# Ledger of designs, part 134: peptides against a protein of PDB entry 6J54

Target 1, 223 residues: chain A of PDB entry 6J54
Amino acid sequence: NENLFASFIAPTMMGLPIVTLIIMFPSLLFPTPKRLINNRTISIQQWLIQLTSKQMMAIHNQKGQTWSLMLMSLIMFIGSTNILGLLPHSFTPTTQLSMNLGMAIPLWSATVFTGFRYKTKTSLAHFLPQGTPALLIPMLVIIETISLFIQPVALAVRLTANITAGHLLIHLIGGATLALLNINTMTAFITFTILILLTILEFAVALIQAYVFTLLVSLYLHD
Target 2, 42 residues: chain B of PDB entry 6J54
Amino acid sequence: QFQFTGIKKYFNSYTLTGRMNCVLATYGGIALLVLYFKLRSK

## One batch from the design tools (peptide; made by RFdiffusion4, then SolubleMPNN)

Design b2_p15_6_s1 (from b2_p15_6, 8 letters changed)
Fold by OpenDDE base, seed 1:
Structure b2_p15_6_s1 (fold): chain B 223 residues (1-223), chain C 42 residues (1-42), chain A 15 residues (1-15)
Amino acid sequence: as target 1 above (223 residues)
Amino acid sequence: as target 2 above (42 residues)
Amino acid sequence: FVIDLALEAFRLFSL
């Protein structure tokens, strides 16, 4: 049973934390362009970055678009780490709740504070939905306040849970497939097919979770 | 659009200013309650 | 099994 969670243990080598190197590795996959016409790989990367940037920043005004660099770096980091985590025998840093909280809490707090700084009236008004009956105003303000503080936790837990659950499921189905190879080849084939479909789903989940994480941060900034 | 009179002019759930005032009033009320219990003699 | 999984998950998340 302990072997099931062995892939989620932070790896170390000679007492040194190699997790830092794993976290910084995705940065090497996105080199800066130098030429007017770059190679195919860099061109595709730049196209994807521009596409996602235009899509995400469309909801923001000029002041909100200042966060474009931060949000794009965030989505590229989370997306790349999640995809790399699907490689066999790889460690995914985003499966660690501490890491996700380390990203969620500062970004959430920054968006909340920037909202209160530049749009104080609108930010305070968000604690009370429009059209609320008078008797429900105090209770609903309290609920919205609690909801605000749950946002960073939900943001981190959502990412952690989805990535971790996906990895666990792949390991379980993969292990079951290997065990069934010696018992029943037909059942093993069915299980293997499910594993393939699941891995495809996890690739999609890896990208979607990166997008959702960044999108929610962007939405909090828009508020 | 909305014509509010009296207290509803300042405390309403439809206008931006009214919503802000309601939020501030709620927090102020909670703060006063906390202060009351803190200063309450045992 | 579910309880053990939950405990391990809690342990991992608490690290």
Scores: peptide ipSAE 0.093, ipTM 0.771, DockQ to the pose 0.031
Fold by OpenDDE base, seed 4:
Structure b2_p15_6_s1 (fold): chain B 223 residues (1-223), chain C 42 residues (1-42), chain A 15 residues (1-15)
Amino acid sequence: as target 1 above (223 residues)
Amino acid sequence: as target 2 above (42 residues)
Amino acid sequence: FVIDLALEAFRLFSL
């Protein structure tokens, strides 16, 4: 059990947390554009950011679109960290529940507060779905209130669980492949093929979880 | 679209205002219950 | 309450 979760321990060097450097590393992958026509890498990055920005912020008004920078930075951060975490012998900060809670709770609180501040009537009405029978109104309001407070936890746990589970699965299948190399090479080859397919899936999961996390934050914002 | 009369005008699950009032009424009721139990215990 | 949340958050990040 200790060997399985060893890769999820926050790395330290000489007692100093190097997690801070790991968290800041993805920022180096996205340099600021300096020219009207940049190189291919920056152009592709800007194109992707523009596309995702248009897709996510299409549901928001002008005031809500002020969150575009925050949401785009969030998806780029989570996405990049998740992808980098799939590198061999790498530590992904998004596997830490504390990290994801640290992102989810403030963003959720800000969205909820913004909703109550500028759309008070709509936000209060959101606790009761339309067409609810009169007898079920008190119960449903309570349930919806509880659901609201579960949202930040669900955001954090979803991201943490999906990324962690993926890493664990890759580790287990990889370990099984290594163990089977000396037992049955044919079976080891099959297991290795599964590992490759799984890693490809985890790349997709890494991006999807980043997108879903950001999208849900955006969805809570627009209410 | 919907024509509500009487109490249903203010408390309904279809209009925005009605839903808001229902939510506020629910919270108010819970608050009153909590207050009642607190006052009863003291 | 806010202080408690902040302390809890600090505790979580310190784990």
Scores: peptide ipSAE 0.071, ipTM 0.783, DockQ to the pose 0.097
Fold by OpenDDE base, seed 5:
Structure b2_p15_6_s1 (fold): chain B 223 residues (1-223), chain C 42 residues (1-42), chain A 15 residues (1-15)
Amino acid sequence: as target 1 above (223 residues)
Amino acid sequence: as target 2 above (42 residues)
Amino acid sequence: FVIDLALEAFRLFSL
């Protein structure tokens, strides 16, 4: 059904993809500070970034804390794109699995390779949980190896599925409200209320998914 | 700290070194099995 | 086969 998935089509103008501009747009919302005491909006943004940074990087050592800039930029990027995607007639790049895989696979591979580089013994030991009975060791090592390779897929699909499903629900309920306006105004009002509550929920989901995505990347780095 | 004797000193699920050796042994075993089946298919 | 499946997925969910 083309009408349902029309919002998920990559927009083009005169044959030129404008997706790149949409992806770059959130960066304009977070300008770099130039003063010791910045404007209120910039100060609030920096305060939020510092709080999230302290929470996420508290688990890491000094070497792991070097990833703070990348992880904070990642959460701000995904969060801002997800929220902006909830605007009417907007395109959300994070609904595209290719985009999320493009972020998940390199970040996952980087965390895995850094783990093997600096903590080789610990990283190899993570394929076998502590206290495993001797007879279950070969099977469990295989399962844990498979689990490792599922991590980037799960990371990408989780973000894509949650954002896409949210958009679909908003469109479906929105279409239902419009259809019911001419049939029963009371029922249409109820469905419209559900739509509003759903949109609020999707704003929360947008932020949570950004946080979870970044947090999992951070946790993979910690391991 | 756990004190293990014999082969259990190197292959255990409680120490980091033991766990690492178990993982390496598992991968080595799988690799040998793959090689065996590859040679058998010829 | 896995690569083909991945390519098909990228085709379906491409930007």
Scores: peptide ipSAE 0.075, ipTM 0.774, DockQ to the pose 0.084
Fold by OpenDDE base, seed 3:
Structure b2_p15_6_s1 (fold): chain B 223 residues (1-223), chain C 42 residues (1-42), chain A 15 residues (1-15)
Amino acid sequence: as target 1 above (223 residues)
Amino acid sequence: as target 2 above (42 residues)
Amino acid sequence: FVIDLALEAFRLFSL
């Protein structure tokens, strides 16, 4: 039904695309600190960024920690866009596969190439797990190579599928709730309860998917 | 820890250098096969 | 050709 996918169409105002404004909007929610003692909102944001940075950068050495700014900006961008997308009548850019591919492919390629540039021996050795029987070496190297190229696609599809599925599920259950109001009030109440629980879950999913996306990019950098 | 002699010294599944050489050999073999199939068509 | 495919893919996915 066209009505189900209407929320995923890129919005336009007076024929002009406003997608660029929507993508840039989350940046306004995270202002730079100007004081030694900041407001509560800024302090909480800084605290969260510091916690996440400590967790994600714990795997990396000093050379890998140079990517901290990039990874933190990535998680903040994806997380904020996903959360804002759960607002009514909102457009989520991360539901578009092109957006996620645009993030996943460059970041993946950067991590892979940096690995080959600075850790050539270890990176090449990753194509063959340790202790592999001699007869399985060619096949396993091929499989590992294919696995490497699937990584950016998996990153993009995972994020797109999870966010899109969440939005669709909310719309479907919401529509079912409205349809059941005139048929059976008890079943409508049950579906409404499920809808509320699902919306709470989708808030968690929005943050988890942002975290997983950045974490996997970080892990690829570590490898 | 691992003592290898002969060809196994260069092509191992345990050492980093051996694993790297195995990977390079595999890629080289695939490249040669692709090259062979392209050249045989003439 | 690859660039063309990428551009078409981006167009198809509404970005």
Scores: peptide ipSAE 0.071, ipTM 0.778, DockQ to the pose 0.122

Design b2_p15_6_s2 (from b2_p15_6, 9 letters changed)
Fold by OpenDDE base, seed 2:
Structure b2_p15_6_s2 (fold): chain B 223 residues (1-223), chain C 42 residues (1-42), chain A 15 residues (1-15)
Amino acid sequence: as target 1 above (223 residues)
Amino acid sequence: as target 2 above (42 residues)
Amino acid sequence: FVLELALESLSLFLL
């Protein structure tokens, strides 16, 4: 069982934590453009960033579009870390619930606080859905309040669970394929095919979870 | 647009102001209940 | 029916 979770242990080199370097590493993959006409790789990156930025910020007004830099940096960070985590022998910081909570709680609190600050009436009214019967108002307000406080936890747990589950599944099926190589080559080939399909799926999951995390933060900001 | 008169004008589940007032009233009621039980426990 | 269940489970996993 310890072998299953060995990949999720925070790596250290000579007793020094290298987690900070791993967290900072994705920033090196996204250099800032310097030329009017950049290289193909940088141009594609900028195009993707602009595309995702247009999609995410279309929901927000000018005040909400101030968060564009934060949200785009968030999606690029989570997406890049999740994709890099699929490399062999790589440590994914997003598998750590502490990190995801560390991102979710401040961002959620900032969005909620921004909502209360600039849209006080709408934000307070959001605790009560429209058309609620008068007798159900107190209970529903309580439920909606609880729901609000569950949002950052759900946001962090969703990301952590999906990425962690994917990594565990890849590890388990990979181990099963290696074990079956000496038992039944045909079954090992089937499990290996499943492993390949799963890895492709995990690449998609890695990007989708980054997008969903950022999108939900954006939606909370929109109120 | 719903036109409400009387107490329903201030406490509605349809209007924005009414919803806000309902939420504030609910929180105020809960706070008063908590305060009551806290004072009763003393 | 199995595909629908698989799609639902996959949607829950992806979202």
Scores: peptide ipSAE 0.042, ipTM 0.766, DockQ to the pose 0.020
Fold by OpenDDE base, seed 3:
Structure b2_p15_6_s2 (fold): chain B 223 residues (1-223), chain C 42 residues (1-42), chain A 15 residues (1-15)
Amino acid sequence: as target 1 above (223 residues)
Amino acid sequence: as target 2 above (42 residues)
Amino acid sequence: FVLELALESLSLFLL
């Protein structure tokens, strides 16, 4: 059991934590453009950022579009860390619930407070759906309030659970393939095929979870 | 546009102001209940 | 809210 979760322990070198370096590493992969015509890799990166920016900011007014830089940096950070975490012997900071809560709670609180500051009436009215029967009003307001406070927890847990579960599955299936190689070669081959398919899925999940995390933050801002 | 009169003008689930007032009334009621139990337990 | 629930369901399905 200790060997199973060993990949999720914060790595250290010479007794010093190197987690800070791991968190800062993705920033090196996205250099700022300096030329009118950049390299192919930078051009693709800028195109992807522009595409996702247009998609996410389409639901926001001009005031909400001021959050574009933060949301794009967030998706790039989470996406890059999740993808890099799928490398062998790598550590993903997003598998740590503390990391994701540290991102989710401030962003959620900022969106909620921004809503109450600029759209007080609409934000307060959001706790009660339109057309609710009079007798259900107190109960529904309580439910909506509870739902609001669950949002940052759900945001953090969703990202943590999806990435962590993916890593665990890869390790478990990988260990099963090695164990079955000496027992039944055919079954080991099937398990290995599943491992490959699962790895491909985890690459997709890594990007999807980054997108969902950022999209939900954007959605809370829109509300 | 809904035309409400009386108490329904201020407390309704259709207008924006009505929904806001309902939410505030609910929070106020809960706060009063919490305050009551806190003062009672004291 | 509905979109959030849909995204939550999707995320759980991807687990």
Scores: peptide ipSAE 0.076, ipTM 0.801, DockQ to the pose 0.034
Fold by OpenDDE base, seed 1:
Formats: sequence, structure tokens, C-alpha cells
Structure b2_p15_6_s2 (fold): chain B 223 residues (1-223), chain C 42 residues (1-42), chain A 15 residues (1-15)
Amino acid sequence: as target 1 above (223 residues)
Amino acid sequence: as target 2 above (42 residues)
Amino acid sequence: FVLELALESLSLFLL
């Protein structure tokens, strides 16, 4: 069982943790454009960033659009780290709950604080849905308050659980395919097909989780 | 759409101000209860 | 070429 989770241990080289380098590595994949007409790769990246930025910030007003840099950097970071985590023998920092909590809690706190600072009346009103019967008001306010505090936890756990579960499944099914190659080739072929489908799914999940994480942070800011 | 009179004008689940007041009243009530039990235990 | 690279990377991932 420990070998199953060995891929999730923080890598260390000569007693020095290289996790910092792994976290900083995705930043090298997104260079800033310098020329008037850039290379195709950079142009495609900028196009994707602009497209996602327009989509994400379409629901926000002018004041909310000031968070575009933060949200876009977040989605690019999480997305790139998740995709890089699918490389052979690579370590995915987003599988660590500590890192995801370290991102979720401050961002959530910032959005909630910003909401209370500039939209105090609206933010307080969000604790009570419209049309609530009078007898249910106190209980519902308590539930909504609890729900608010669960948001950062759910945000971090969702990302961690999805990425971690995907990696575990790929390793398990991959190990099963290798083991079945010498036992039954037909069954191994079926398992291998499942593995391929699963890997494709994990690529999609890697991007979707980055998007969902950023989207939820954005929605909390909008509220 | 809604014409509230009396206490319902300030405490309602439809208007923004009414919802805010209900939330504040709930928190105030909880705070008073906690304070009551704290003082009672003393 | 991409398929071959993908298969090779997958094989390394399974080890």
C-alpha cells in the first residue's frame, strides 16, 4: 500500500526539497510576448488566455474584473501543474491537500472580505434566500453560515480528491495491465483499453478541475 | 411587488434590507444566547 | 510520431 502512495511523496534531492522548483517550473512554460508578431505557440497561448479570460470575467463588473490577473494566473497554474502531473514519474503538487488549502483559504478569504467591504448589504443578504418562510429564517441563516465556511474546504478537497483519485486509478489499472500480460493477454488488452480511456479522462479532469476551482473562486467574488 | 407594513417592513425575506436585518437579528440572537449561558455559568 | 511518443510515455508511466 505504501508503494501505491509513493508517487505522492514530496521529492527530495540530497536532502533538499525540490518541490519549490517543481512548483515554479510551470511559470517557464508561459513566456511573455516580446515581438509584435510572436511565434505560433506563444500566439496560441495568448489566444487561449484571452479567450478564457473573457469567458471567466464576463459575469463581473468593472471592479470585479480587476481580479482577472489573479484568476487567470490561478487557472494557468493549476491547469499546467495538473497536466504536468500526468507525465511519467512526475510529482503533482496539486495532489497535496496542504498546497490546495494554502491556495483556497486565502483566495476565499479575500473574496469574502472584498464582498463584505464593498457589498456589505448584498453579502449579508446572501445568508438568507429570498422567499424563506419566517419560521425557517434562523435555521437557514445558520445553515448558510456553515455552508460559507465549508466553501474553502470543499474547494481544496475537491481538487485534491479528483487529481489524486485519477492518479491512483491510472497506477492501479496500469499495474493490473502489466500483471495480466503474462496471465491472459485478452484480459490485459481490455484493461489496457480502459487505461487509455482513463488517461484521456484524466487529461480532461485536469483541465476541468482547474477551471472549476477558478470559476468557484470567481463566483464567490461575484457574490 | 410587495407592500410591507409594520415589522414586516424591516424584517422580511424578500427585500434586500429585510434579509440583511433578519441575518443580523439571527446573529444577535445567537450572541445573546451565548452571552446568557456564559454569564449563567459564572 | 506523436502516437509513438505517447505510447512510450505511457509505458514509462506504468513502470
Scores: peptide ipSAE 0.022, ipTM 0.716, DockQ to the pose 0.017
Fold by OpenDDE base, seed 4:
Structure b2_p15_6_s2 (fold): chain B 223 residues (1-223), chain C 42 residues (1-42), chain A 15 residues (1-15)
Amino acid sequence: as target 1 above (223 residues)
Amino acid sequence: as target 2 above (42 residues)
Amino acid sequence: FVLELALESLSLFLL
């Protein structure tokens, strides 16, 4: 049991937390552009950022678009960390619930406060869905308030659970493949095929979870 | 599109202002209940 | 709309 979760232990070297370096590493993969026409890699990155920025910020007004830099940096960070986490023997910081809570709670709080600051009427009205019967209003308001406070937890848990579960599945299937190599090569080949398909899926999940996390933060900002 | 009169004008689930007032009324009611029980306990 | 997106995100969570 301990061996299954050994890959999720925060790595340390000589008592020093190397996790900080791992968290900062993805930033090195996205250098700032220096020319009008940059390298192919940088151009592709800028193109992707531009596309995602246009798609995500389309729901926001001018004031909401101020968050574009923050949201784009967030999706790039989570996405890059998740993708890098799929490398063998790598540690994914996003598997740590503490980290995801550390990202979710401040961002959620900022979006909620921003909503109350600039759109007080709409934010208060959001606690009651339109068309609710009069008798259900008090109950539904309470439920909606609880739902609001669950949002940061849901963001963190969703990201953590998806990435962690994916890694666990890869480790389990990989371990099963290795165990079956000496028992039955045919079954080992089948499990290996499943492992390959699973890894491809996890690449997609890694990007989707980054997008969903950022999108939900954006939606909370918009209310 | 909806014409509300009287109390329904201020407390409704369709208009933005009405929904806001309903939420505030709900919170106010809960706060008053909590206050009532707190004062009653003293 | 938000509810639909939440449900979609939940479905992705289960995958």
Scores: peptide ipSAE 0.088, ipTM 0.804, DockQ to the pose 0.034

Design b2_p15_6_s3 (from b2_p15_6, 8 letters changed)
Fold by OpenDDE base, seed 5:
Structure b2_p15_6_s3 (fold): chain B 223 residues (1-223), chain C 42 residues (1-42), chain A 15 residues (1-15)
Amino acid sequence: as target 1 above (223 residues)
Amino acid sequence: as target 2 above (42 residues)
Amino acid sequence: FILELALESVELFLL
């Protein structure tokens, strides 16, 4: 069990936490442009950011569009950390529930507070779906209130569970492949092929989870 | 637009104001129940 | 819309 979860422990060197450096490392991959016509890599990055920004912020008004910088930075951060975590012997900070809760709770609270501040009537009305029968109103308001408080938990757990489960599965199939190399080479080849397909899937999952996390934060802001 | 009369004008599930008032009434009711049980336990 | 997105997100969670 210790060998299986060894990749999820916080790395330290000489008693110093390297986790802070790992979290800051993705920021180096996205430099700020200085030229009107930038290098190809920077241009592609900016193009992708602009496309995702237009898609995410299309549902927001002018006040909501001010959050575009924060939401784009969030998706780039989570996406880059998740992808880098798929490297061999790497540590993914987003596998830690504490990290994801640390992001989810403040962002959720900020969106809820912003909603109550600028759209108080609409925000309060969202606790009761339109057209609800009168007899079900008290129960449904309670359920919607509970649902609101589950949102940050679901946001954090979704990201953590998907990334962690993917990592565990890669380790298990990888270990099985190595064990089968000395027993049956043909079976080992099949398991290795599955491992490759799984790693490709996990790359996609890494990006999707980053997108979903950011999108849900954006949707909570829209309400 | 929905036109309601009487109490339904203020408490309905179709208008924004009506929905808001229903939510506030529900929270108020819960708060009163909690207060009642708190005073009962004393 | 949120309910639909939530349902889609559950499907994505299973991936």
Scores: peptide ipSAE 0.103, ipTM 0.795, DockQ to the pose 0.033
Fold by OpenDDE base, seed 3:
Structure b2_p15_6_s3 (fold): chain B 223 residues (1-223), chain C 42 residues (1-42), chain A 15 residues (1-15)
Amino acid sequence: as target 1 above (223 residues)
Amino acid sequence: as target 2 above (42 residues)
Amino acid sequence: FILELALESVELFLL
């Protein structure tokens, strides 16, 4: 089964890492507008960005809306990389936990520190839900503190696991379909149908995971 | 509206200030416990 | 609210 994980190895060409180019490639797909009336592709992109921005920033005040650019860039980056990763023989950098931790930890720390800096009282109060019995206060504060530190890990692992699992599942079912072609054509057809449905699902998952990742970051900022 | 008197005024799970003080008290208690065990080993 | 979002996130994680 060594071939199953071969797609997750960092690609190199003649000993040179191509990972840097792969990470930078999505930025080329989103050019900056140059005209008052842009092309249809750019117009659609701007429309999508505006819609997502409106939805995500609705929970934030004007001070929190300064993070709109960061959050929109994040969702576009993760979403584009995830979608591009579904292409044949492609490498998805978001399948690497190191990359996702590299995004999650700084963003989480920034949101937490921002909360403590500007909303110190509210942020500290968040460690204790309202109406907690007095005897449960110490335990609940500890649990909430642990929960806080698990957030960046959960954020990174969720993205990594979903994208990685999707890729593995496509490879496994695809391999099974090829193996069953010579054994039973009907069963192979069923597995092929499942493969098609799964690929469609993975497109949705790719976008959803990008959205959830960014949404949770924004939620942590909102506190 | 909750009206608390005495220690409950400063340490309650309903008011924002009370919740904050409870959190700080718990952290302070944990810190003191850690400090106690650390000094006990010496 | 956060707990509900966490639960929904777990459901999405299982996909």
Scores: peptide ipSAE 0.058, ipTM 0.800, DockQ to the pose 0.034
Fold by OpenDDE base, seed 4:
Structure b2_p15_6_s3 (fold): chain B 223 residues (1-223), chain C 42 residues (1-42), chain A 15 residues (1-15)
Amino acid sequence: as target 1 above (223 residues)
Amino acid sequence: as target 2 above (42 residues)
Amino acid sequence: FILELALESVELFLL
């Protein structure tokens, strides 16, 4: 049982946490452009950032566009960490709920406070959906208020659960494949094929979860 | 467009102002209830 | 729209 979750323990070297270095590592993969026309890798990165920024920030006004840097950095960070986490014997920081809460709570609170500061009427009205029957208004306002406070938790848990579950599944299927190698080679080949397909799926999930996390933060900002 | 008169003008679930007032009224009511129970216990 | 996005997010979470 300990072996299943051993990959999720925060690694330490000589008693010193190396998690900080692991968290900072994705930053090295995205160097700042220095030329008008950069190399192919940087050009593709900039193109992707521009596309995602245009799509994600299209719902925001000019003042909301100030969050573009934060949201783009967030999606790049989560996406890169999730993808790197799929490397064999790697540690994924986003599997730690504490880290995801550390990202979700401040960003959520900032969006909520920004909403109340600049769009107070709309933010307060958001607690009551349009067209609600009069008798259900008090109950629904309470539910919506609770829902608001659950948002950062759901945001963090969603990311944590999806990435963790994916890693666990890869580990389990991989372990099953290894166990079946000496029992039935044909079945082992089938499980290995499933493992490959699952790995491809997890790459997609890794990117999607990064996008969803950032998108929801953006959506909360938009209100 | 909905034409609201009287109290429905200020407390409705369709207009932005009406929804806001409903939310504020709900919070105010809850606050008053909490205050009532606090004063009752003391 | 938000509800649709929420439902889509839940669907993605279940995958």
Scores: peptide ipSAE 0.101, ipTM 0.806, DockQ to the pose 0.033
Fold by OpenDDE base, seed 2:
Structure b2_p15_6_s3 (fold): chain B 223 residues (1-223), chain C 42 residues (1-42), chain A 15 residues (1-15)
Amino acid sequence: as target 1 above (223 residues)
Amino acid sequence: as target 2 above (42 residues)
Amino acid sequence: FILELALESVELFLL
């Protein structure tokens, strides 16, 4: 059991935490453009950022589009960390619930407080769905209030669970493949094929979870 | 679109102001209930 | 045991 969770232990070198360096490393992969005609890699990165920015900010008004820099930096950070975490012998900071809560709670609180600050009437009215029968109003307001407070927890747990589950599954199937090599080569080949398909899936999940996390934060801001 | 009169004008589930007032009334009621039980326990 | 953990991981993945 300890071998399964060994990859999720925060790495240290000579007693010093390397987690800070791992968290800062993805920023080095996305350099700022310096020329009008940039390198192909930088141009592709900027193109992807522009496409995702247009898609995510399409639902926001001018005031909501002020958050574009924050949301785009968030999606790039989570996406890059999740993809880099799929490298062998790598540590994914997003597998740590503390980190995801550390991102989810401030962003959620910022969206909620921004809503209450600029759209107080709409934000307060959001606790009561339209057309609710008068008898159900008190209970439904309580449920909606609880639902609001569950949002940052669900956001953090979703990201943590999906990334952690993927890493665990890759580790388990990989271990099973190695164990089956000595038992049956045919079954080992099947499990190895599943492992390859799973790794491809995890690359997609890494990007999807980053997108969903930022999209939900963006959606909470819009509401 | 909906023309409400009387108390329904201020407390309705259809208008934005009515929904806001309902939410505030529910929170106020809960706060008063909590305050009542807190004062009663003392 | 590995299958059970895999199923649990899949369940977590689907969340």
Scores: peptide ipSAE 0.055, ipTM 0.771, DockQ to the pose 0.022

